# Peptides against a protein of PDB entry 7Z53, part 13

Target 1, 150 residues: chain A of PDB entry 7Z53
Amino acid sequence: PRIKNQADCIPFFRSCPACPGSNITIRNQINALTSFVDASMVYGSEEPLARNLRNMSNQLGLLAVNQRFQDNGRALLPFDNLHDDPCLLTNRSARIPCFLAGDTRSSEMPELTSMHTLLLREHNRLATELKSLNPRWDGERLYQEARKIV

## One batch from the design tools (peptide; made by RFdiffusion4, then SolubleMPNN)

Design b1_p10_1_s4 (from b1_p10_1, 6 letters changed)
Fold by OpenDDE base, seed 1:
Structure b1_p10_1_s4 (fold): chain B 150 residues (1-150), chain A 10 residues (1-10)
Amino acid sequence: as target 1 above (150 residues)
Amino acid sequence: MTPYEKLLNS
C-alpha cells in the first residue's frame, strides 16, 4: 500500500530471531505460541498476557471483558493497550482499539473476533457455574477448572 | 453502536 503519512503506518514488527547456535546460516523465528492444546487463543501463551486477560478484581475466575461496550448485555473482548495500536491507525472513523485476546490476531478478522468472544463468554459462563456448584473455590481454581473445560 | 458493529461496517 502507498504510505503517505508515517503516522498512518501499520506498525509491523519483525519476529524475533531464534539463534540456536553460532553457525547460523538461516534465520528462523522464535515460536511465540505454546505447543500444547491449551486454548491459548483464549488464555494466551505467556504468563503476562494470561494475567492481563484475567479479571483480577474479584475471585470469580473470570476473564476480563470490555468495560466500555456490551452486546445486548453480553460480554465483549477487552481492548488492548497498545502504544501504536494498528486498529486505531488504520481505521480512524471507527476509532476502535485492537481487542485483547490470547491470540493477537483477534482483531484481524471479524470471524476471529467472534470466536474469541464466544470462547471468552463460554469461559465466564463456566466459571460462574462452577462457582455456583463450588462456592468455596477460589478464583484461581475457578479459572483453571473453567480453562480445562474450554 | 458496539465495536463489533463498527468493525462489521468498516
Scores: peptide ipSAE 0.000, ipTM 0.313, DockQ to the pose 0.321
Fold by OpenDDE base, seed 3:
Structure b1_p10_1_s4 (fold): chain B 150 residues (1-150), chain A 10 residues (1-10)
Amino acid sequence: as target 1 above (150 residues)
Amino acid sequence: MTPYEKLLNS
């Protein structure tokens, strides 16, 4: 989204330093992302986020979807629950919270939002198909197998 | 209008 109101502060936090315990004079930040090409932009790089991205209300292995809005019956990204939500701050009239995705930048540009939405839909499609093919699989296995394919 | 549509039109 375009930030039209520049009067409001956008909260930014400096990354935490890595403390190797040696006499290193160079400040390095902690790597908060996975080292693998594992679609972490969809699934997150840490367990708490990964859990929040999942639909835990059933055993279908699905990612969470927007509960308020759909696109012609198709799923959209769920909203995040951020304290001091920058999306709400930058566009108070629209009152649209930031979207929750594995990548925190999912709401920075419509193109990113679209890609994350597409991948979320694809995961859920795959999980649904896998459930059809393997009715005895639980939600965890469905989620992981769909994740492997994505 | 969906949030996505609002974003695209903002």
Scores: peptide ipSAE 0.009, ipTM 0.399, DockQ to the pose 0.294
Fold by OpenDDE base, seed 5:
Structure b1_p10_1_s4 (fold): chain B 150 residues (1-150), chain A 10 residues (1-10)
Amino acid sequence: as target 1 above (150 residues)
Amino acid sequence: MTPYEKLLNS
């Protein structure tokens, strides 16, 4: 279901109604984002976003990281590339672009940002270790296997 | 100060 009139509703939805074959009178909900708990907040729920979140410059299966800033040598979330960046528009003095993550809310609260950063670091750590253990694995397999572990 | 530090201090 889609909200047509956004004036009287908050356009936020995570599920769709589903009718089981055994009893159509029971209205169940299916996840409208992903089929299972898959760390979509890190990896995105759509293929185009998932690709943008990946480091495609090599075959290490890594997620993209910030190219301008680091935390004592540790990776940070990459910046998004939005035409009208709401983070820049909301706080013009800070001049901080929104972060690119699987969840668009990654820039709403520092706690979310931190968790996304932590999981990004963990993915990249896992992918690196998996590459060490399995030198013949390509970037896609490394990414997917690290994703399965996260 | 990094963007993350700015966020943490906001």
Scores: peptide ipSAE 0.006, ipTM 0.335, DockQ to the pose 0.276
Fold by OpenDDE base, seed 4:
Structure b1_p10_1_s4 (fold): chain B 150 residues (1-150), chain A 10 residues (1-10)
Amino acid sequence: as target 1 above (150 residues)
Amino acid sequence: MTPYEKLLNS
């Protein structure tokens, strides 16, 4: 074997293959997270995270927004409530927590933050418009329908 | 009516 010392190996497990419906010769992995296009970067891939991303204080189907800061009246991503918040740990003086988004990388790069912010705003815009058009819709329906559009 | 408009008004 090329590597003689097994202690030097990093365990790496290959993803399960997806069964091709067509004559696809290339092995593709099974998506074990979410649907193909579900905007999981906005909504998360797990129910607990998805719930935390939602504004549960009302029935408007909105995503949670930052309570401390706004961008000229426009919503920003909410802060996360991480126990050991890396954003706080890396820069204690700034005292700015990491952002909460469906993608944990939302605070890694400003570009990612911006995109997640944009999509959050779009969701909330859509949910608001849907509420206006459909006053009888509850918060869950508003959220899901806005999610389908995003 | 676009598909999105249909959804918005459903």
Scores: peptide ipSAE 0.000, ipTM 0.197, DockQ to the pose 0.018

Design b1_p10_2_s1 (from b1_p10_2, 6 letters changed)
Fold by OpenDDE base, seed 3:
Structure b1_p10_2_s1 (fold): chain B 150 residues (1-150), chain A 10 residues (1-10)
Amino acid sequence: as target 1 above (150 residues)
Amino acid sequence: SVLEAALAAR
């Protein structure tokens, strides 16, 4: 290989092909996401992930936020809990895990991380405002209504 | 927005 230092390589894996048959001329990836514009990058495309992205400690309909760090009181994305966390592997000194978001790529570039953070903040803002307007709404309704707006 | 309208109605 031309690259001598493999220790600093980002462990990036190519997605699985949808149909690896010999009759295809173009390799397409399997779609693991929802097929419509639903902000799945924020909320996830699967129910287990969606639940993990939510703050389930209260009935405010909020998304989960980072418990270790804040940006001048502003929420940051929560950390993921990956067994082989690529963020930890690429920078062992920083010891910063990858962020948890609806899109697994949330930590691949700062711009994407920023967008996920903004959308998380916006959801929580909306849910908070909706709670103020509708004090009797439960956490599920608040979450879903905020999600519809985002 | 829907939220803005709701807030304005308060």
Scores: peptide ipSAE 0.012, ipTM 0.370, DockQ to the pose 0.031
Fold by OpenDDE base, seed 5:
Structure b1_p10_2_s1 (fold): chain B 150 residues (1-150), chain A 10 residues (1-10)
Amino acid sequence: as target 1 above (150 residues)
Amino acid sequence: SVLEAALAAR
């Protein structure tokens, strides 16, 4: 490691060195936080968040969906469970919490919310189709394969 | 589609 004294270090890594081919003298960077195709806005970048975004009640590999509201039978983003939820503070009478997504900005504007909702729906569509095509796949495999496609 | 065929083959 470049820094030997790690007592004051935060263990945070964004990239790893990559030496393409046989030329180890040229150091490129690869994303160490997310996949090559970055879909962290859907799935989160941290394992705890990723787990919270998943429907863990079954083995269908689905993302969690809103339990209170639907859009003409179509899934919406689940609500977050924030201690000091800014969405609840915006309109105390409506009592609509912020949405939970891989991107914390998912509730900042309707356009972002819509895009995240679309990607959520696409994941769940893919996972459902994958389950139909591969009945023996468990929830983890379904989730990961759908994630790879998104 | 190619994707559908690939998915069905797994």
Scores: peptide ipSAE 0.005, ipTM 0.355, DockQ to the pose 0.046
Fold by OpenDDE base, seed 2:
Order: C-alpha cells, then sequence, then structure tokens
Structure b1_p10_2_s1 (fold): chain B 150 residues (1-150), chain A 10 residues (1-10)
C-alpha cells in the first residue's frame, strides 16, 4: 500500500541494484562514482554534472554559486533543477530547492551542505588566486588546476 | 607565500 500521507515521508529513492547472474541473496548497489579519490563529491563523476557545477559564463575556472542567496557576502551552493525536488517536498513553506553538488547527498543534512559549501568556496578561492598568479591561463586550466589542489 | 609560489610554478 502507498502511504497516503506524504507529509510524514522523507523522499528517499532506492538505488539501482548490482545483480550479477548468480544466486545472490544480498542486494548491493551499483557504484556510479569514480573509483579513485578525485573530489567527485565536489565536481561530480560524470561530465554532464561536472559541466552543470561550473560557472561557464566566464573563463575564470569557477564553480557555479547560488544566485539567490549569500552568506554574509560569501558564496553558497547553487540550487539544483530537479523535476521532483525532494527538498521542496519536505518543507513546503521554506520553498528552498536542493543544492547542486557532485554528491547527491549534499542536501541530506546541514553538515554535508556546509562541507560542500566550504569546498566550493575553496575551489573558487584557488581558481581566483591561480588566475592572479597566471593571468594567461584559460578557464579550463584554472578549473583543472584548482581541482587538482582540492 | 610558499604555497603561492608553488602554485605559480606549475
Amino acid sequence: as target 1 above (150 residues)
Amino acid sequence: SVLEAALAAR
């Protein structure tokens, strides 16, 4: 039976199963992340997501930031553009969408949000400093070099 | 800083 009162529900979705053809009794998840430590929680593991996380309006190599809100002048994570945004469904009065980050869990708890925000700020700080030190670097190089440092 | 110099040298 479907729970009719959705106000009491936390909208978690079940991951896809990794089912090899043998008599497996344990349902495991498919790993969709990069297999190496590359700060994919910040930058994403797939090119389309990585592109969406970047500020593509200039050649500064920056990550995208929130366009509606700031923390005393400091950048916040950009909002995601989800069709069925779970953050909008959980607190309808606040009308705050989920944050966009490389890790889809970025909005599941404030601590994660804070860490992702910090890492976003650090990337943008690094990219800005790298631009200052290397004025001839293009946005892609700035982004990649900042990413290597984070 | 030393870090800045190292970053510039890359």
Scores: peptide ipSAE 0.009, ipTM 0.404, DockQ to the pose 0.039
Fold by OpenDDE base, seed 4:
Structure b1_p10_2_s1 (fold): chain B 150 residues (1-150), chain A 10 residues (1-10)
Amino acid sequence: as target 1 above (150 residues)
Amino acid sequence: SVLEAALAAR
């Protein structure tokens, strides 16, 4: 074997296969998260994260936005509150935390951050418009209906 | 559509 020391090995586990619904010979992995088209990168795949991504200070169905910075008046992703925030650890002088999004990788590169920011803005736009169209809708309904559209 | 439903819910 090329690797003699197991300490040099990174453990990888093969994903469980999904049962094919047809004569598909290609092995697919089971999706243990959400649908590939449900915008989980925006909303998260877990309820605690989904809640943290929402603006719960009102009944407007909005996602949380950055409270420190804006882009020419446009919303940015909120900062995360990670105990060991890699963004804070990388540059201690800047003291800029990582962004919070449905996908934890939102801060890996600017392009990814931009996409999450765009979708956050779109959700908030939709929720705002839905509120205008349906003044009697509560924040939960606004959030869910906007989410369905995104 | 969701949008149509939202409009109808006025």
Scores: peptide ipSAE 0.008, ipTM 0.418, DockQ to the pose 0.052

Design b1_p10_2_s2 (from b1_p10_2, 5 letters changed)
Fold by OpenDDE base, seed 5:
Structure b1_p10_2_s2 (fold): chain B 150 residues (1-150), chain A 10 residues (1-10)
Amino acid sequence: as target 1 above (150 residues)
Amino acid sequence: SVLEAALEAR
């Protein structure tokens, strides 16, 4: 290390080494302060929304999933409960509400919908595996640890 | 994709 006297230093690290699978001699770096993928839009930025996005019916630390529809057994985003749901107005015959997600635009852009869905599935997968590995963990810990990994 | 890369790194 260039600085030998570490007594005067605060151990603050912004990046971690990222090793590319190629023979490139350049050592890349990954931001160590944030996750590689920003999934903040999946979990909501406000506590009430974050709670609504969670499956609070059990202690499995899962995110809420759609109760009406599935994608070949795979989870979909839950529906929101809006008084004047714009999605219900777009197709009155289908009567499909807007999705509940951390990003309100999740029902406007299919790409965003798909990303939220994928990250929701990944969270629930991780939470399930964490529960298997740590049966004594409660739902809050499972949720937070899965969230950290996502 | 960014997501795929992140998942592969796990």
Scores: peptide ipSAE 0.000, ipTM 0.310, DockQ to the pose 0.025
Fold by OpenDDE base, seed 3:
Order: structure tokens, then C-alpha cells, then sequence
Structure b1_p10_2_s2 (fold): chain B 150 residues (1-150), chain A 10 residues (1-10)
């Protein structure tokens, strides 16, 4: 093996194959993402993830934000809760977990992290403004309408 | 949508 220290290996699972027809020998993976432009990188492509990305403690239609850190009062992406967190494995001394976003790659590059952070802030800004304009809207409607605008 | 929000804000 190329890596001698296997104790620090990150578990990786290959995607499930799409069922081939009669004589197709080329293996293709199943697509688990939405196939249209819907900002799923922010909101997720599946309902369980989408719910985890939301602030469900109130009826403001907001996305969840980081509970440990802020940027001069501005929101940051929330942390994920992974058993074998690759971010923790990369730098054990920093003890900073991976970020949670609709796109699982949000922690791979600072540029992606920044874009997701901006879009999270924009969603929450929009939801807040929509609440001001429409005080009778519940959290679900605020979330969905803000999502449509993003 | 933006239009719907604007209409309901009237």
C-alpha cells in the first residue's frame, strides 16, 4: 500500500451501481441529487438533510447557523456530526469539525465554504425580510419563499 | 416568490 500508516485511513464507500440492461458492461453510479437548478447545494437534495439544515427552533424559516463561532456577528455554517469526521482527522489539534451544507463537499475548499456561507446568509436575510413584510407567514412558508428567491 | 411576497405586503 502507498500509505504505511493505515490507522489514520478515512473510510470511503463506492456509490451504488445503476442497474444495467441486457449487455451493458460499463458500471455507472446512481444519481442521488436533484437534476435541476434548485440551489440543492445549499438546501440539500433529500428531505432528512434539508431538515437538518434548517433552524427548527422557531417559525422564522431560517437555516441553521454555527453555534460556536461567528464572523463579526455574521453567521457561519453549522458543524456536521460525523462519526469519522475527516476534518478532525486532518488536523486533530485544531479540533474543528466539517461544516454541514446541502453539498457534502462544503469543507473541501475554502472557496466552497465561503460560497455556502454567503448563500446561507442571503437565505436568512431574505427570510427575515419576508417575515417583516408578511408577519402572518409561518416558518415553512418563509423558508420555501426564501429558497425560491435564492 | 418575490411577486407573491410583494402582493401580500400591500
Amino acid sequence: as target 1 above (150 residues)
Amino acid sequence: SVLEAALEAR
Scores: peptide ipSAE 0.011, ipTM 0.442, DockQ to the pose 0.048; fails the geometry check
Fold by OpenDDE base, seed 1:
Order: structure tokens, then C-alpha cells, then sequence
Structure b1_p10_2_s2 (fold): chain B 150 residues (1-150), chain A 10 residues (1-10)
């Protein structure tokens, strides 16, 4: 390998190729995102990810929040659970994992992190308000209605 | 606000 010390390598995985069945020399990637404006950067584009982004411990329709840190009582994005976490690898002293969001790039820049955090907070605010207005709604209804508003 | 109205309408 070109780099002998691989302990500090940031893991990058190449996207899966789309195999159109045509004899083309251009390698295209499989699209894993939704094709419409649905705030998938917050909620994810796939059901397993969407479930992981939700707080499933109650019926409040909330998104999952960070369990270790808060911003003056305000929610932060939850941490991802990556074996080879690039955020941990890039700054071993800080020991801060990458954030989990619908967009995998949520930890690349503070601007993206802040926007995802803002939208997460807004969802949870909306879900909370919807619960107060509609006490009989279950968590799924609250989540979906808040998601529709975002 | 529009947002408040949307919340109230649901």
C-alpha cells in the first residue's frame, strides 16, 4: 500500500455502479436518493435509515437526538455508529463521532451540520406542537404530519 | 403565521 500507516486512513467507499446492461465505458453510480423534495436530508431516503433517525422509545413522533451532548438544552444530531468512523479518525483527541442524519455528509462541514440540526429541532418542535393540538395522535401520525410540514 | 395556521388546521 502507498500509505504504510493505515491506522489514520479515512475510509472512503466507492459508490456501487449502476449496470445498465449496455456496453458503455462510462461508469455511473446507483442513485440511492429520493427524486422529489421530501427533506430526505433529514429523514433519509430508505426505510431502515429513517427508522434509525427516529426516537422509537415513545409515541411522540420525534427524531432521535444526541444522548451525550446538548446545546444549552437544545437538541443536537445523534451520533452514528460506524466501526471505522472518519470523524474519530480525523481528530482522535476530540473523540467526537460522526453525526447520523438523512444526508451522509452531515459531518463534512459545520454549515451542513447546523442546517441538519436546525431541521431536526424544527421537526421535533412541530411534532410537539402537533401532539398538544392532537393528543390522540400516535407517534407515527405525529412523525408523518411533522415531516409533511418540514 | 402560515406555519401556525398549518398547525391549527391539522
Amino acid sequence: as target 1 above (150 residues)
Amino acid sequence: SVLEAALEAR
Scores: peptide ipSAE 0.006, ipTM 0.357, DockQ to the pose 0.037
Fold by OpenDDE base, seed 2:
Structure b1_p10_2_s2 (fold): chain B 150 residues (1-150), chain A 10 residues (1-10)
Amino acid sequence: as target 1 above (150 residues)
Amino acid sequence: SVLEAALEAR
């Protein structure tokens, strides 16, 4: 790398470029998100990610929560499992991995992390209430109905 | 609440 002091670096990775067409002077980025308003920042835009964001250990339609930490008994975002986790590289002493969310930027700002956490909690609250109201609903229906409300 | 009623209506 051009910068030798990597301790002062924030690890950013470039996105994939969009098709340049006839004008290659401007680098455009590919948009891989869903085009409709579906809270994909919470649930993901791709099925594999969406599944990873869910608690698949039961039929309650819940999103996955952090297994190591809680906020006074309240859920936090689950950690991602990245090969080269930029959060671990940024602050090696804290040893806190990046959070997993539908939006990959969930760990870039505390405000964004907080919003994702709140939406996670709200989804799980809704799914829990829906289960109470509709005991015969399976996990998929609970998840989808809660997702529609969020 | 209105939200609860909406949830029940689904």
Scores: peptide ipSAE 0.007, ipTM 0.374, DockQ to the pose 0.037

Design b1_p10_2_s3 (from b1_p10_2, 5 letters changed)
Fold by OpenDDE base, seed 4:
Structure b1_p10_2_s3 (fold): chain B 150 residues (1-150), chain A 10 residues (1-10)
Amino acid sequence: as target 1 above (150 residues)
Amino acid sequence: SVLEEALEAR
């Protein structure tokens, strides 16, 4: 290997190839997602994180929202609960914690924060609409179906 | 309910 120190390596898993059609020689990865948008940044890629991102106080299938602030009545990303919150440490007077999101970088880039916020709002909108259309659905079903649509 | 029925049919 070109890199001798494995500690310097970033684990990278290669996606499975899609079956080529006809004379296509270019390797394309298989896309198992229902949408072209990878929303793992919103929902998290790990189950414990995914649960923390959800509003578990009801059976509405919602993502958690900020409990302190809103944007003109619209939801914002919830704050994380970090032991050593770097956002709090950077400016102690502001007392604004880091955001909790599927992507740990959500508080580092305003563009990313905005995208997370947008998709969070969309998920909650979808879950709400799905609940209206399907009153018998529980929170898990609402969450999963909304997630599939996002 | 329509969506519910459709999804349950999957």
Scores: peptide ipSAE 0.006, ipTM 0.278, DockQ to the pose 0.070
Fold by OpenDDE base, seed 3:
Structure b1_p10_2_s3 (fold): chain B 150 residues (1-150), chain A 10 residues (1-10)
Amino acid sequence: as target 1 above (150 residues)
Amino acid sequence: SVLEEALEAR
């Protein structure tokens, strides 16, 4: 890199440009919102995160759910364990940490939180159904098969 | 993938 002192740099990522074949003056961007339902938003794109998003206490292939709160018996996203939790810092009186999801923005946008919650529930529903249909499947297979369906 | 396609169709 041109700037060698990377310690003073703040990482800033720009969206990839779309290269139109025509000579136009407008720099088009790839629409990340339409590709929004990449399952990676729910499952995580990195293995360590993906493992943390799973319920590893059993062989049911489930995603982890919130251990403190439920919505009338329905699952909510698990809380993250951030050293410097921005959600706790934003509203210190609420004392609600950020949610853990495949997308780090899950707690920033209520719409994302809702969508991730729904897909969490759907995955766990599918995994449960698959377990009923295939009782000999282990947790890994249940997880992967449910993930494929989502 | 099924839900992904359904949501992308909107």
Scores: peptide ipSAE 0.030, ipTM 0.514, DockQ to the pose 0.032; fails the geometry check
Fold by OpenDDE base, seed 1:
Order: structure tokens, then sequence, then C-alpha cells
Structure b1_p10_2_s3 (fold): chain B 150 residues (1-150), chain A 10 residues (1-10)
């Protein structure tokens, strides 16, 4: 049954069965998968958030990275700047704020955080490579082209 | 998009 109030729900869609013929007993599935990882969750679905996720200090087309921590020299997601940071409030001893990502749930699920981190690194890698290949490209073009590849 | 497709194919 369909629930009317979906405000507290995370929607999951199941692929529909496909029966190409009435005489076929094998059940097929319609491929409704658009993406395993939605890159919009990394880049942000809205322009203000997208800008906050970018490194705007240069013209390299990079996403912002954590300024306090690295993972064996590799980038981590930047921290958010929330007045009432729920991550800080949840564990006061750790004193680790929530990560800033295109998906506000990034700090709620470590698996999602890992994927965001991976895609962040990949974007920055791609942007760096594109800059090497196209030295005249500005930061906006580098960012957009890398985003398209991801 | 390329990376997403590659991840889906795995």
Amino acid sequence: as target 1 above (150 residues)
Amino acid sequence: SVLEEALEAR
C-alpha cells in the first residue's frame, strides 16, 4: 500500500517485472536504475550549496576539501558550518562536526560518507588532469567537465 | 557519469 505521508520516509523504487510474451515463463526486470551513486549528492542539487562545496580560492575547478584532517594524505570532505551542529551535539567528546556534502545525510551513514569522499577525490583528480591537458581552461570549465565525467 | 556507470557495472 502507498503511504500518503512520505515526509519521514526514504523512497526506494523496485524495478517492474517485464513479460515480453505471454508464452514466456521467465520473468525479466525492467532496468530502471539511473545511477548507483547519484553525483548530485556530491555536487549539490542547488546552486548555493554547490558553490559552498567548491574551492573558490583558485581557478582549478576543485571541490573543497577538509582543512583539518586527511586520510593518509588523501582528501576528506569539508566540515559544515552549522550553528547547532548535530554531530557535535551527538558526541560531545569527539568534537567532530558534520561533513558538508550535497546530501545532508552524508554524516548519518558512514557508507555514504565514504562514497562521497571517493567521488570528491575522483573529481579533484579529474580536474587536475584536465587542467594539465587544457591549461587555458578556467575553473568553471574544469569543474563542469570533471563533473560530467564523474 | 562515467564513474557511476562503472560502479553500476560491478
Scores: peptide ipSAE 0.027, ipTM 0.498, DockQ to the pose 0.031; fails the geometry check
Fold by OpenDDE base, seed 5:
Structure b1_p10_2_s3 (fold): chain B 150 residues (1-150), chain A 10 residues (1-10)
Amino acid sequence: as target 1 above (150 residues)
Amino acid sequence: SVLEEALEAR
């Protein structure tokens, strides 16, 4: 079943034994789901950060996207606005700020950056579809419903 | 999440 309660402990079962019959000596192992996606990586675990990650310019329930760059027309993570931006300091010639995401490591690990970007796009896709299906929903409803689906 | 759902559906 889908893990819906994020507050409860998740039991760890790597595998379960399965015997198909009494006359069968072969012991099968059934792998259990041992991984889940923590949406806090995308949406932020704290309310102030979560708000900063949202597009508040409309009632479409979207996450904020980069205003300077796109990936062949697809969205990228928005830039943060740090006073002493370490990304700007690490490569002074590139002049690329750190990304703003639910995880502060988003600009340090390309894997995280990619995952954040992917799920950002998926959220916005879902929110857009939900708006099409439910034109009367406001931005908060769209955001929350899309967040639940992601 | 969509990825979680996809994994569970496998």
Scores: peptide ipSAE 0.030, ipTM 0.436, DockQ to the pose 0.030; fails the geometry check

Design b1_p10_2_s4 (from b1_p10_2, 4 letters changed)
Fold by OpenDDE base, seed 2:
Structure b1_p10_2_s4 (fold): chain B 150 residues (1-150), chain A 10 residues (1-10)
Amino acid sequence: as target 1 above (150 residues)
Amino acid sequence: SVLEAELESR
């Protein structure tokens, strides 16, 4: 997919496309996992944004989740607090603000929103599991370790 | 990071 804001691009190198099995209709790209994958779209590339994306109410190392809505009991991205929210202006009847994510485009494409949502859930799952395994770790340690695994 | 790579590869 073409990314409009190249500043938010993940430095992700893809190799040649490959089709699994006999299903030639499903084109996949082989990723070389030899390089670090930047998850800045989820965590934010700048410290102020990164802090806004975290749950700062506890020491569990969690990312912030939507406080108004859930998806069948599962977490959704939190809403942003924009004075002139373009999502509210685009569809005034829906009254749904833009989602807050590391990538400002999180609300522009459903596919991107879905990916961010999945990674949010995975981070929080990992942080929860890490807390169980390492109960002495503080929120910062849990957050950073989960971030590295994602 | 690993999961993100896998998701982008699909």
Scores: peptide ipSAE 0.026, ipTM 0.525, DockQ to the pose 0.032; fails the geometry check
Fold by OpenDDE base, seed 4:
Structure b1_p10_2_s4 (fold): chain B 150 residues (1-150), chain A 10 residues (1-10)
Amino acid sequence: as target 1 above (150 residues)
Amino acid sequence: SVLEAELESR
């Protein structure tokens, strides 16, 4: 292998090949996602992370939002609680932690941050609306239904 | 999923 240190590798799984009906020799992958946007970046792919991304202080099915900052009244991504927060280490004077999101890269690329923020806001909007429409729904149901809509 | 579809349509 070109890279000797396995820890330096990013795990990448090869997609299954598509089987076109034609004699195309070029290997194409199956597009399992209908969209380029994967909401898993917002909700997290693992259950522990998913729970940490939720607002568990109520039964509104909301995602957690930043408790320190807002964007003109709009929600921002919550901060993570990392022991060795690279964002804090990068600029100690700014004292801005990394964002907590389903994608660990959320703080590395402003584009991702923006998308995560957008989808966070949309989820919470949907959950709020669903609560209004369905007052008897608990937080889990609101969360899941909003997640499905996103 | 709905929002994702809408984003793709832009």
Scores: peptide ipSAE 0.022, ipTM 0.422, DockQ to the pose 0.030; fails the geometry check
Fold by OpenDDE base, seed 1:
Structure b1_p10_2_s4 (fold): chain B 150 residues (1-150), chain A 10 residues (1-10)
Amino acid sequence: as target 1 above (150 residues)
Amino acid sequence: SVLEAELESR
């Protein structure tokens, strides 16, 4: 029976079975790498958000980084500029805004924030390396190529 | 995508 109301359902996909055998049929599974970590959460699924997550001040294809804080010289996620920032409201003493990421939940789960931070750093590393290897590439190409690798 | 696959494989 198919559940008609799929609005509250999280889809899980299993790999398709493969039976290459003729006489002795051993059921194998087709390799399907479904990442729990979707890079779309880092880059944004919508174009306006994706643009806001990018460093548009240069042609290096970089993602935007935090302008106030670093982690021992390493990049952190940029802050969002929400008018009613829930992170500021929940802890007024800390005065730390929510992070801006492709997933709006980035500031709700420290584990998710950490992963986004790592992927941000990796993207920028890749973009930098790609620029070194391909000096003529513009920022858009660098961004897209780095995104594909991530 | 490549990095995500590698991270999940570890």
Scores: peptide ipSAE 0.026, ipTM 0.520, DockQ to the pose 0.029; fails the geometry check
Fold by OpenDDE base, seed 3:
Structure b1_p10_2_s4 (fold): chain B 150 residues (1-150), chain A 10 residues (1-10)
Amino acid sequence: as target 1 above (150 residues)
Amino acid sequence: SVLEAELESR
């Protein structure tokens, strides 16, 4: 559904729409399975950020996960290391730093936090399965292939 | 990309 408040929009990049003649209220996507869409909101649009979002301690092609907290064994977004962390300043009693994601707004909107968390988990799931299917793939290959699927 | 496309369709 179209979000009326543009300020609350999630930065999804859409493919070209197909407009049906019989029902203009329905937007169809063209070639969704073969089209590459940059999930920069998850992976980062800048190379330094993209590297920081990856787990570089192994060759599993994983995104970095929170090292302090988990959700019943499930991964959470890693914390950022901001010099002036606005999340710590907003609620001083909570003492929870901002999350690190491709979208800087991930910690500002709970909906974005949830979405990024789910996509993080999905990427890591895909990378894990790809490793099982292709045990000789290195971390870069696993990361890129999982990224393409997401 | 596949999952992103699905999310965009909603």
Scores: peptide ipSAE 0.023, ipTM 0.514, DockQ to the pose 0.029; fails the geometry check

